# Designs tried in a protein design run: peptides against a protein of PDB entry 3HUF. Part 15

Target 1, 320 residues: chain A of PDB entry 3HUF
Amino acid sequence: MWIIEAEGDILKGKSRILFPGTYIVGRNVSDDSSHIQVISKSISKRHARFTILTPSEKDYFTGGPCEFEVKDLDTKFGTKVNEKVVGQNGDSYKEKDLKIQLGKCPFTINAYWRSMCIQFDNPEMLSQWASNLNLLGIPTGLRDSDATTHFVMNRQAGSSITVGTMYAFLKKTVIIDDSYLQYLSTVKESVIEDASLMPDALECFKNIIKNNDQFPSSPEDCINSLEGFSCAMLNTSSESHHLLELLGLRISTFMSLGDIDKELISKTDFVVLNNAVYDSEKISFPEGIFCLTIEQLWKIIIERNSRELISKEIERLKYA

## One batch from the design tools (peptide; aimed at target 1 R27 K41 I43 F77)

Design b1_p11_7_s4 (made by RFdiffusion4, then SolubleMPNN; from b1_p11_7, 5 letters changed)
Fold by OpenDDE base, seed 1:
Structure b1_p11_7_s4 (fold): chain B 320 residues (1-320), chain A 11 residues (1-11)
Amino acid sequence: as target 1 above (320 residues)
Amino acid sequence: EIEEYAKEEEE
C-alpha cells in the first residue's frame, strides 16, 4: 500500500494510507477519502491530483507499487516528484519512494510503498476477496511468488494443512485467515488519519500458530531438519519440491512409480507421493522403499524428534 | 529560512 508522510507539520504529523483512487491535494481541502489537506502557505488551495491505480497482475509477482499518477492543477510554481517537474499532462510513477514537492514548499510529501502481496491457497477464497483487496491496493493471486508477504490459510475445520500452507510457513510468510481479511476490509476509513492503525498481521499469525497443533513453534524448527536424507518425489508441484528443499532433502524426481528403479531405490531414503497416487497405488509400491505423502511427512517433521522418527520408519520398511 | 519561502502564497 502507499503511505504518505511529510516533513514538518504539513500533514499535521500524521501518516496516511492512500488506497487506489483519486485525491485532490491542497491547502484548502478537507481530509477525506478523496482529499489530502496540506498545511503550507506555499501550497495552492487545490495544488495537485494524486491518482493511485489498482494493482496489476505483474505487481503480484514483483511486489511493485500500484501506479502513482501526479498531476499539477495549473499552479503557479508547479509540482515536482523526485526533483523532476511534473509534466503538463501529469506523470505516472512506479518507484517505491516518491518525494513530492508542492510549489515552493520547503517540506516534501514522502510517499513510500509498503509491500503487501496476499497469496491465496484456495481459488474460492481468492474469488471472494480479490476485488476488495485490490481496492485496498493489495495484489492477490494463487501462485507462489517471491513477492508474497501474506498467505491465506483455508479454515476447513478438521482438514490437514495444505502443502501451500506448509510451504508458506517455512518461507516465513505471514499466514493469515479470513478474520484478518475481514478486519482489513474495515480499515479503509480509520487509516485515513493514521496509517499505524493498519492491523498487524503478525498478531493474526501468532494466534493461528498458537491455536493449531499442525504447526511447529517456528519455521526454524523444520528448515534443514532432514538434512542428509534423500527423497524421490513424483513431479506434482513446484511448491512440493520447494518445501522438500527447505527441509534440507536431496530430491530426485520421477514421473511415475514405474520409473523407480533399483538405482533410485539405492539412493533414496523415502518416496514422497501425492494423496491420489498414494491411495490408488499403495498396493503396487516398490519393495524396500518407504512411501509417504507430504502430509504424512509433515506430521513427522513437526515432532521434536523428527529425524529419529523418519529414521525408524525408513528402517522399518527397508527390513520388512 | 522556512519563513521566507512561506511568503508567496501560491494561488
Scores: peptide ipSAE 0.038, ipTM 0.681, DockQ to the pose 0.244
OpenDDE base, seeds 2, 3, 4, 5: peptide ipSAE 0.029, 0.031, 0.035, 0.039; ipTM 0.647, 0.675, 0.656, 0.654; seed 5 fails the geometry check

Design b1_p11_8 (made by RFdiffusion4)
Pose (drawn by RFdiffusion4):
Structure b1_p11_8 (pose): chain A 301 residues (1-255, 262-274, 288-320), chain P 11 residues (1-11)
Amino acid sequence: MWIIEAEGDILKGKSRILFPGTYIVGRNVSDDSSHIQVISKSISKRHARFTILTPSEKDYFTGGPCEFEVKDLDTKFGTKVNEKVVGQNGDSYKEKDLKIQLGKCPFTINAYWRSMCIQFDNPEMLSQWASNLNLLGIPTGLRDSDATTHFVMNRQAGSSITVGTMYAFLKKTVIIDDSYLQYLSTVKESVIEDASLMPDALECFKNIIKNNDQFPSSPEDCINSLEGFSCAMLNTSSESHHLLELLGLRISTFMKELISKTDFVVLNGIFCLTIEQLWKIIIERNSRELISKEIERLKYA
Amino acid sequence: SFEEDFEEVEE
């Protein structure tokens, strides 16, 4: 999401989260959902227009920002962005840091992008919530992405968690649920400061894993719990390979050395396991000679 | 005033 703040007291010492849409910025304008007051001698009463475009699907994967446009409103002293004068017809920016000077004001409005891309575990969930989050400047998607910061698990309807959830937990993604999304549906009309929505997501995550037999205490205890073991799988996607790597496993991808060297086969007279079955063991017992002893029992037998 | 602030900036 986009945020602005400034030195001096030109934004009254406050920061602000800017959503997709248009803002009029100027000396004689009141701070509301569509105006930003910036007080300085050289800033025109109505000085600049900031237009933030809604996100594209590609930004969910790249982590790129919503397009930020600035128009100078035929002002006495002009507008610059990163020291470039804003021409007529305005300019658009896809960088993550923007220093915006209005007139001859010695203090710049500093706009920066905070990473926030939300992965859903369910297509019906994505379709229900995507437009809401896109209007806040939050890219969403279903497939794996390296720019994902949060993962929405399905309602844990007294049932096992999905591989997408296990993977998000291991790669240290913040796991959230419907209750946090309901909070996000509250905030479009609001004028709120930098980092206003982020801590609630961490609180939601910390509460989810508490008293939950689908999760251990932390991603740290899960990571490298199966070191010294090895495995094999058919056409392993880079995500499942990374998931198994995070467990400390040695992996051999296939399309007398696939059998005796390899302790077990991970799926989607050899011994086979699903990741869902492997997760049950990855939690269950205690030590390295216990939580990896039940897996060592399933191999010999 | 608004125009006087502009003149002060130019000076």

Design b1_p11_8_s1 (made by RFdiffusion4, then SolubleMPNN; from b1_p11_8 with F2E E7K)
Fold by OpenDDE base, seed 1:
Structure b1_p11_8_s1 (fold): chain B 320 residues (1-320), chain A 11 residues (1-11)
Amino acid sequence: as target 1 above (320 residues)
Amino acid sequence: SEEEDFKEVEE
């Protein structure tokens, strides 16, 4: 989201969130959803137009800001952004920090991009929320992104957490739920005057962890917890691979159970399978190797004695 | 205030 602040109290000492939309900026406008009052004698009654675009698909992957357009409203002294005069037809900016100088005002409006990029675990939730979140200037998507700051967990009661949720947790992404999204949807009016009123997702995250026994106390409890172990993984998802890497595992990949030869077995402690393959192929598992799903692995990892537990399972099946 | 030193822009 774009946040504006200003020096010299020209914004009345307030920070303001700018959602996608158009704003008339000037001395003689009233603060509302489409106007920004700036208090300075050196600023025109109607000085500039700010237009913030909705996030692009690219912004989801890059964490880049919503495009910020500035147009001078034919003022005597013009408008500058980052010390550059705004062109006659307006200019568009993708920088994360904008210093906006209105006319001869000695104080600048400082616009900065606060990165918020929300990944969804399922298409249904994305379909439900994407439009509303995009109107808040929040990029959304399904695919893993290095720019992801938040991850929406599905509240299916009684279901195991998904691999996506596990990975998001280990990546230290703030896990949120539909309750937080609902809260975000309601704050649009309240945060117009005070950007500090934006709800803290960390509180939501803490509550999720506290209320769900499928989470360890911290990501640090699980990161590299299986260092020194080796696994073979069916090439099912990139997230699964990255999850296993974060556990400190050495990973070999295979395409089918038939590719698991004696050499691979000799170098691996266990095999990680997806649920479908595990359920369908359990009768044809290679002898002398421990096979499990990611969900089964996760249940071991969240235990305090995870290394001992996994060692016992490996021993049980290697010597059986 | 530093603003007092600036002339009002009549636009």
Scores: peptide ipSAE 0.025, ipTM 0.662, DockQ to the pose 0.182
OpenDDE base, seeds 2, 3, 4, 5: peptide ipSAE 0.024, 0.020, 0.021, 0.024; ipTM 0.647, 0.653, 0.639, 0.673; seed 4 fails the geometry check

Design b1_p11_8_s2 (made by RFdiffusion4, then SolubleMPNN; from b1_p11_8 with F2E E11K)
Fold by OpenDDE base, seed 2:
Order: structure tokens, then C-alpha cells, then sequence
Structure b1_p11_8_s2 (fold): chain B 320 residues (1-320), chain A 11 residues (1-11)
């Protein structure tokens, strides 16, 4: 989201969120969803037009700002952005920090980008929320992104958290739910004059962790907790692979259970399978190998004694 | 320094 602040109290000491849309900026406009009042004798009644575009798909992956367009409204002294005069037809900016000078006003409007990118675990929820969130200037998507700041957990998704949720947690992404999205959708008008009224996603996250026994107290409790162990997995899920890497596991990949040879067995402490393969092929598991699902592994890893628990399971099968 | 009221938006 774009936030504006100003020097010399020309914005009445307030920070304002600028959502995607068009704003007339000047001395003799009233603050609303399409106007920004600036209090200075050196500023025209109607001085500039700001236009903020909705986020692009690229912005979801880069965490870049919504495009910010500035046009001078034919003022005597013009408008400058980052000390450069705005062109006659207006200019567009993708910088995360904009210093906007209106005419000869000695004080500037400072616009800065607050990065927020929301990943969804469920395509149906993305379809439901993407339009509304994009109108708030928030990029959204399904795919993993290094720019992701928040991850939407689906409350209706079964009795267990998904691999996507597990991975988002270990990546230290702020986990949110549909209740936060609902709240976020209601605040658009209330935050026009005070950007501090934006709901705290960290509070939502803390509540999710506190109320769900499937989460450890922190990602640090799980990261590298299985360092020194080795696993083999089916080459079916990139998220599962990245999750196992964050646990500190050495990972070997295979395409089918039939590809598990003596060499792979010799270097593998356990085999990680998806639920479908685990359920269908459990009768044909290789002898002497501990096989489990990601969900079963997660139940072990969230325990304080995870290393001891996994060691006991490995030993149990070596002596069976 | 009198901040001149440059209100003249050329219409």
C-alpha cells in the first residue's frame, strides 16, 4: 500500500493510505476517497492529480509498488517528484519512495510503499478475495513468492493444516485467516485519514498460533530441528521439498517406490510420501524402511523432543 | 517572507 506523510503539518500531521484510484490534491479540496487537502498558501486550489494503479501480477513476485502517476494541473510553479519536474502529460513512478513537491511549498509530501503480498493456499479463496484485495493495492497469488508477506490459511481445509501452511509458517510468513480478510475489507473508508487504523495482522497470527495445537510456538522450534537426518521423497511437490529442507534434512528424490534401491536405503533414515501413495501402496513398502506422510512428520516435528521421537521410530523398524 | 498566495490556477 502507498502511505503519504508530509513535513510542516501540510497534511495536518496525519498519515494517509492511498488505495488504487485517482486523487485531486490541492489547498481547496476536502479530504475524501478522491481528494487530498494540503494546507499551504504556496499550493494551488487544485494542484496535482495522483493516480495509483492496481497491482500487476509481476508485483506479486517482486513486492514492487503499485504504479504511481502524478500529473500537474497546469499550476504556475508545477510539481516535482524526487527533485524532477513532472512532465506536461504526467509521469509514472515505480520507486518505493517519492518526495513530492507542490509548487514552491517548502514542505514536501513523502509517499512510501508498505509492502504487502498475500499468498493463498486455496484457489477458490483467491478467486473470492483477489479483486477486493487488489483494490486495496495488495498483490495476491497462489504460487510461492519471496515477496510474500502474508499467507491465508483456509479454516475449512480439513482437520489438519496443509503443507502450504506448514511451509509458510517455517518461512516466517504472517499466517492470516478469512476473519482478517473480512476485517481488512471493512476498514477502507476508516483509514483514509489515519493509516494507523490498519488492522494488525501480527495480532491475528498470534491468535491463530495460540488457538491451534498444530502450530509450534515459533518457526525457530522446527527450523533445522532434524539436522543430520536423511530422507527420501517422491518428486511430486516443490513445497514439500522446501519444507523438508527447512527442517535441515538431506533429501533424495525418487519417482516410484520401485526406484528405492539398496543404495538409497543405505543413506536414508525415512521415506516421506504423499497421502495418496501412502494409503494406496502401504502394503508394498520396502522392508526395513520407515515410511510416513508430511502430516505425520509434522506431528512429530512440532514436539519438543522431535529428534528423539524420530530416532525411536527409525530404530523400531530396524529391529522388526 | 510573505508566502505569496499563488492561488492562480490558470483556468
Amino acid sequence: as target 1 above (320 residues)
Amino acid sequence: SEEEDFEEVEK
Scores: peptide ipSAE 0.027, ipTM 0.656, DockQ to the pose 0.222
OpenDDE base, seeds 1, 3, 4, 5: peptide ipSAE 0.020, 0.020, 0.021, 0.021; ipTM 0.655, 0.639, 0.653, 0.651; seed 3 fails the geometry check

Design b1_p11_8_s3 (made by RFdiffusion4, then SolubleMPNN; from b1_p11_8, 4 letters changed)
Fold by OpenDDE base, seed 4:
Structure b1_p11_8_s3 (fold): chain B 320 residues (1-320), chain A 11 residues (1-11)
Amino acid sequence: as target 1 above (320 residues)
Amino acid sequence: SEEEAFKEVEK
């Protein structure tokens, strides 16, 4: 989201979130959803127009800002952004940091992009929330993205957490739920006066982790917890591959169980399969190797003695 | 000066 702040009390010492929309900026406007009052004698009554666009699809993958348009409202002293005079027709900016100079005001308005990109694990939830979140200037999507800051877990009562949720947790994405999204949707008016009134996603995250035994206490408890072990991965998603890498595993990728020869078995501690392959191929598993699903592996790695547990399972099958 | 700028913006 875009946040503005300024020195010299020209914004009354407050930071403000700017959602997608149009704002008239000047000395003689009243702060509301479409106006930004700036207190300086050198600023015109109506000085500039800020227009923030809704997020693009590209912004979800890059974590880039919503496009920020600035137009001078035919003022005598003009408007500058990053020391450049704004053209009469207005200019558009995609930089994460904007220093906006209104006329001869000795203080600049500093606009900065605080990245918030929300990944959804469930397409139905994305369909429900995307429009509202985009109107807050928050990029949303389903696909994994390095720009993802928050992850909405699927709340199915009694279901295991998905691989997407596991991976989101280990990559230190803030996991949130529908309760946080609801709260976020209600604060739009209150954050006009004080950007600090944004709901704390970390508190929501802590509550989710505390109340769900399927999560370890921290990502750090699991990251590199299986360092020194090696696995073969068959017919697994990219998220599953990245998850196994974060566990510190040496990974070999194969297309079929038939590709696993005796030499490879000697160098591999276990085989990781998706649920469909595990269920279909369980009768044809290579002798002397431990095969498991990501979900089964997750149940082991969340235990305090995960290395001991996995070692016992490997030994049990090598000598059977 | 800021005062000169003010006189010009009040017009």
Scores: peptide ipSAE 0.147, ipTM 0.866, DockQ to the pose 0.268
OpenDDE base, seeds 1, 2, 3, 5: peptide ipSAE 0.131, 0.139, 0.133, 0.128; ipTM 0.861, 0.864, 0.859, 0.858

Design b1_p11_8_s4 (made by RFdiffusion4, then SolubleMPNN; from b1_p11_8, 4 letters changed)
Fold by OpenDDE base, seed 2:
Structure b1_p11_8_s4 (fold): chain B 320 residues (1-320), chain A 11 residues (1-11)
Amino acid sequence: as target 1 above (320 residues)
Amino acid sequence: SEEEDYKEVLE
C-alpha cells in the first residue's frame, strides 16, 4: 500500500493510505476518497492529480509498488517528484519512495510503499478475495513468492493444516485467516485519514498460533530440527521438498515405490509419501523402511523431542 | 514575500 506523510503539518500531521484510484491534490479540496487537502499558501487550489494503479501480476513476485502517476494541473510553479519536474503529460513512478513537491511549498509530501503480498493456499479463496484485495493495492497469488508477506490459511481445510501452511510458517510468513480478510475489507473508509487504523496482521497471527495446537511456538523450534537425518520422497510437490529442506533433511527423490532400490534404502532413514500413495500402496511398502506422510511427520516435528521420536520409529522398524 | 506568493497562487 502507498502511505503519504508530509512535513510542516501540510497534511495536518496525519498519515494517509492511498488505495488504487485517482486523487485531486490541492489547497481548496476536502479530504475524501478522491481528494487530498494540502494546507499551504504556496499550493494551488487544485494542484496535482495522483493516480495509483492496481497491482500487476509481476508485483506479486517482486513486491514492487503499485504504479504511481503524478500530473500537474497546469499550475504556475509546477510539481516535482524526487527533485525532477513532472512532465507536461504526467509521469509514472515505480520507486518505493517519492518526495513530492507542490509548487514553491517548502514542505514536501513523502509517499512510501508498505509492502504487502498475500499468498493463498486455496484457489477458491483467491477467487473470492483477489479483486477486493487488489483494490486495496495488495498483490495476491497462489504460487510461492519471495515477496510474500502474508499467507491465508483456510479454516475449512480438514482436521490438519496443509503443507502450504506448514511451509509458510517455517518461512516466517505472517499467517492470516478469512476473519482478517473480512476485517481488512471493512477498514477502507476508516483509514483514509489515519493509516494507523490498519488492522494488525501480527495480532491475528499470534491468535492463530495460540489457538491451534498444530503450530509450534516459533518456526525456530522446527527449522533444522532433523539435521543429520535423510529421507526419500516422491517427486510430486515442490512445497513438500522445500519444507523438508527447512527441517534440515537430506532429500533423495524417486518417481515410484518400485524405484526404491538397495542403494536408496542404505542412505535413507525414512520415506515421505503423499496421502494418496500412502493409503493406496501401504500394503506394498518396502520391508524395513519407515514410511510416513508429511502430516504424520509434522505431528512429530512439532514435539519438543522430535529427534528422539523419529529415532525411535526408525529403530522400531529395523528390529521388526 | 509570503503575501506575494499567496497572490501568485490565487491568480
Scores: peptide ipSAE 0.056, ipTM 0.789, DockQ to the pose 0.281
OpenDDE base, seeds 1, 3, 4, 5: peptide ipSAE 0.045, 0.044, 0.008, 0.009; ipTM 0.780, 0.778, 0.412, 0.418

## One batch from the design tools (peptide; aimed at target 1 S42 S44 K76)

Design b1_p12_1 (made by RFdiffusion4)
Pose (drawn by RFdiffusion4):
Structure b1_p12_1 (pose): chain A 301 residues (1-255, 262-274, 288-320), chain P 12 residues (1-12)
Amino acid sequence: MWIIEAEGDILKGKSRILFPGTYIVGRNVSDDSSHIQVISKSISKRHARFTILTPSEKDYFTGGPCEFEVKDLDTKFGTKVNEKVVGQNGDSYKEKDLKIQLGKCPFTINAYWRSMCIQFDNPEMLSQWASNLNLLGIPTGLRDSDATTHFVMNRQAGSSITVGTMYAFLKKTVIIDDSYLQYLSTVKESVIEDASLMPDALECFKNIIKNNDQFPSSPEDCINSLEGFSCAMLNTSSESHHLLELLGLRISTFMKELISKTDFVVLNGIFCLTIEQLWKIIIERNSRELISKEIERLKYA
Amino acid sequence: SVEENNEGVEED
């Protein structure tokens, strides 16, 4: 999401989260859902228009920002962005840091992008919530992405968690649920400061894993719990390979050395396991000679 | 108007 703040007291010492849409910025305007008051001698009463475009699907994967546009409103002293004068017809910016000077104001409005891309575990969930989050400047998607910061698990309807959830937990993504999304549906009309929505997501995550037999205490105790073991799988996607790597496994991808060297086969007279079955063991027992002893029992037998 | 927009604007 986009945030602005400034030195001096030109934004009254406050920061602000800017959603997709348009803002009029100037000396004689009142701070509301569509105006930003910036007080300085050289800033025109209505000085600049900031237009933030809604996100594209590609930004969910790249982590790129919503397009930020600035128009100078035929002002006495002009507008610059990153030291470039804003021409008529305005300019658009896809960088993550923007220094915006209004008139001759010695203090710049500093706009910066905070990473926030939300992955859903379910297509019906994505379709229900995507438009809401996109209007806040939050890219969403279903497939794996390296720019994902949060993961929405399905309602844990007294049932096992999905591989997408296990993977998000291991790569240290913040796991959230419907209740946090309901909170996000509250905030479009609001004028709120930098980092206003982020801590609630962490609180939601910390509460989810508490008293939950689908999760251990932390990603740290899960990571490298199967070191010294090895495995094999058919056409391993880079995500499943990374998931198994995070467990400390040695992996051999296939399209007398696939059998005796390899302790077990991970799926989607050899011994086979699903990742769902491997997660049950990855949690269960205690030590490295216990939580990896049940897996060593399933191999000999 | 442009005149009214720039009214009272001075250098810092």

Design b1_p12_1_s1 (made by RFdiffusion4, then SolubleMPNN; from b1_p12_1 with V2I D12E)
Fold by OpenDDE base, seed 5:
Structure b1_p12_1_s1 (fold): chain B 320 residues (1-320), chain A 12 residues (1-12)
Amino acid sequence: as target 1 above (320 residues)
Amino acid sequence: SIEENNEGVEEE
């Protein structure tokens, strides 16, 4: 989201969140959802128009800011952004930091991009929330991105956490739920005067982890916890591969269970399968190798003695 | 009615 602050008292010492939309900026406007009052004698009554666009699909992958358009309203002294005069037709900015000078005001409005990019675990939740979040200037998507700051877990009562949730946890993404999204949807009007009223997602995350026994205490407890072990995985999901990498596993990929030959078995401690393959192919598992699902592996990983547990399972099947 | 100038003034 865009946050504006200013030196001196030109913004009354307040920080403000700018959501996607259009704002008239000037000395003689009243602060509301479409106006920003700036208090200086050097600023015109109606000085500039700020237009913040909704996030693009590209912004989800880059964590880039919503496009920030500035137009001078034909003022005598003009408007500058990053020491450059705004053109007559207005200019658009994608920089994360904007120093906005209105007229000859010695104090600048500092606009900065606070990165928030929300990944969803499923398309249904994305469909429900994306429009509202985009109107907050929050990029949203389904696919993994290095720009993702938050991950919405699917709350199915009594279900195991998904691979996406496991991976989001290990990559230190802030896991959130529908309660946090609901709270975000209500903040739009309250943050006009104080940007500090934005909810801390870390508190929501801490509560999720504390109240769900499917999470370890910390990602650090799981990261590289299986260093030195080797696995083979069916080449089906990138998230599963990245999850296993974060566990410190050496990973070999195969296309079918038929590709699991004696050579692969000799180099592999266990085979990781998706649920569909595990359930359908149980009868055709290669002899002398431990096959498990990611969810079964996760149940081992969250235990304090994960290395000892996995070693016992490997030994049990090598000598069976 | 002198429409008050909408412009800012040069800060001294």
Scores: peptide ipSAE 0.109, ipTM 0.740, DockQ to the pose 0.433
OpenDDE base, seeds 1, 2, 3, 4: peptide ipSAE 0.091, 0.080, 0.087, 0.083; ipTM 0.740, 0.737, 0.736, 0.736

Design b1_p12_1_s2 (made by RFdiffusion4, then SolubleMPNN; from b1_p12_1 with D12E)
Fold by OpenDDE base, seed 1:
Structure b1_p12_1_s2 (fold): chain B 320 residues (1-320), chain A 12 residues (1-12)
Amino acid sequence: as target 1 above (320 residues)
Amino acid sequence: SVEENNEGVEEE
């Protein structure tokens, strides 16, 4: 989200969120969803127009800002952004930090990008929320991204957490739910005056973890917990691979169960399969190797004695 | 007055 602050109390000492939309900026406008009052003698009654675009698909992957357009409203003293005069037709900015000087005002409006990028675990939830979140200047998507700050957990009562949720947790992404998204939708008007009124996603996350026994107390409890073990994984998803890497596993990949040869078995403590392959091919598993799903692995990893549990299962199947 | 002018004034 874009946040503006200013020196010299020209914004009344308040930080303001700018959502996607158009704002008239000037001395003689009233603060609302489309106007920003700036208190300085050197500023015209109507001085500039700010236009913030909705997030692009690229912004989801980069964590880049919504495009910020500035147009001077034909003022005597003009407008500058980052010490550069705004062109007659306006200019567009993708920098995360903008110093906006209106006319000869000795104080600048400081605009900065606070990154918030929400990954969704399923396309249905994305379809439900994307439009509303984009109108808040929040990039949204389904794919893993290093720019993601938040992950929406699917609330299916009685279902195991997804691989996406597991990975998001280990990546230290803030896991949120639909309740947080609902709360975000309600604050849009209140945050116009005070950017600090943005809901804390960490509180939502803490509540999710506290109320769900499928989560360890921290990502640190699981990160590198399986260091020294080796697995083979059916090449199903990059997310599953990255999850296993965060556990400290040495990973070999294979394309089919038929590719699991004696050499691979000799280097591998266990095989990780997706649910569909596990259920369909369990009769065809190679002898002398422990095969499990990621969800089964997760249930072991969240236990305090995860290394001992895995060692026992490996031993049990080597001697079977 | 500064209030009547559409334009800003030079801050001295």
Scores: peptide ipSAE 0.135, ipTM 0.738, DockQ to the pose 0.387
OpenDDE base, seeds 2, 3, 4, 5: peptide ipSAE 0.110, 0.117, 0.100, 0.125; ipTM 0.734, 0.730, 0.730, 0.736

Design b1_p12_1_s3 (made by RFdiffusion4, then SolubleMPNN; from b1_p12_1 with E7A D12E)
Fold by OpenDDE base, seed 5:
Structure b1_p12_1_s3 (fold): chain B 320 residues (1-320), chain A 12 residues (1-12)
Amino acid sequence: as target 1 above (320 residues)
Amino acid sequence: SVEENNAGVEEE
């Protein structure tokens, strides 16, 4: 989201969130969803127009800012952004930091991008929330990205957490739920006067972890917890692969269960399968190797003695 | 309706 602040009293000492939309900026406007009052004699009654675009698909992957358009409203001394005069037709900016000078005002409006990028675990929740979140200037998507700051957990009552949720947790992405999204949807008007009124997702995340026994206390409890072990997996899921890497596993990939030969078994402590393959192929598992699902592996990893538990299971099946 | 030309006079 874009946040504006200014030195001195020109923004009344308040920070403001700018959501996607158009704002008239000037001395003689009243603060609302479409106006930014700036208190200076050196500023025109109606000085500039700010237009913030909704997030692009690219912004989801980059964590880049919503496009910020600035137009001078034919003022005597013009408008500058980052020491450059705004062109007659307006200019668009994608920099994360904008120093906006209105005329000869000695104080600048500092606009900065607070990165918030929300990944969804399922397309249904994305479809439900994307429009509202985009109107907050929050990029949204389904695919993992290094720009993702938040992950929406699908709360299906009584289901295990998904691989996406597990991976998001280990990546230290802030896991949120629909309750937090609902709260975000309500803040739009309240944050006009004070950007500090934005809800902290970290408290929501702490509550999710505390109330769900499927989470360890921290990602650090699981990261590299299986260092020194080797696994094999079907080359089907990139998220699953990355999850296993974060556990410190050496990973071999195979295309079919038929590729699990004696050589692979000799180099591998266990095989990780998706639920569909695990359930369909239980009868066809190679002898002398431990096969488990990611969800079964996760249940071991969240235990304090995960290394001992996995070792016992490996031993049990190597000597059976 | 004279659209008041929003040319703000910046007071020096």
Scores: peptide ipSAE 0.032, ipTM 0.660, DockQ to the pose 0.319
OpenDDE base, seeds 1, 2, 3, 4: peptide ipSAE 0.024, 0.026, 0.026, 0.026; ipTM 0.689, 0.670, 0.683, 0.661

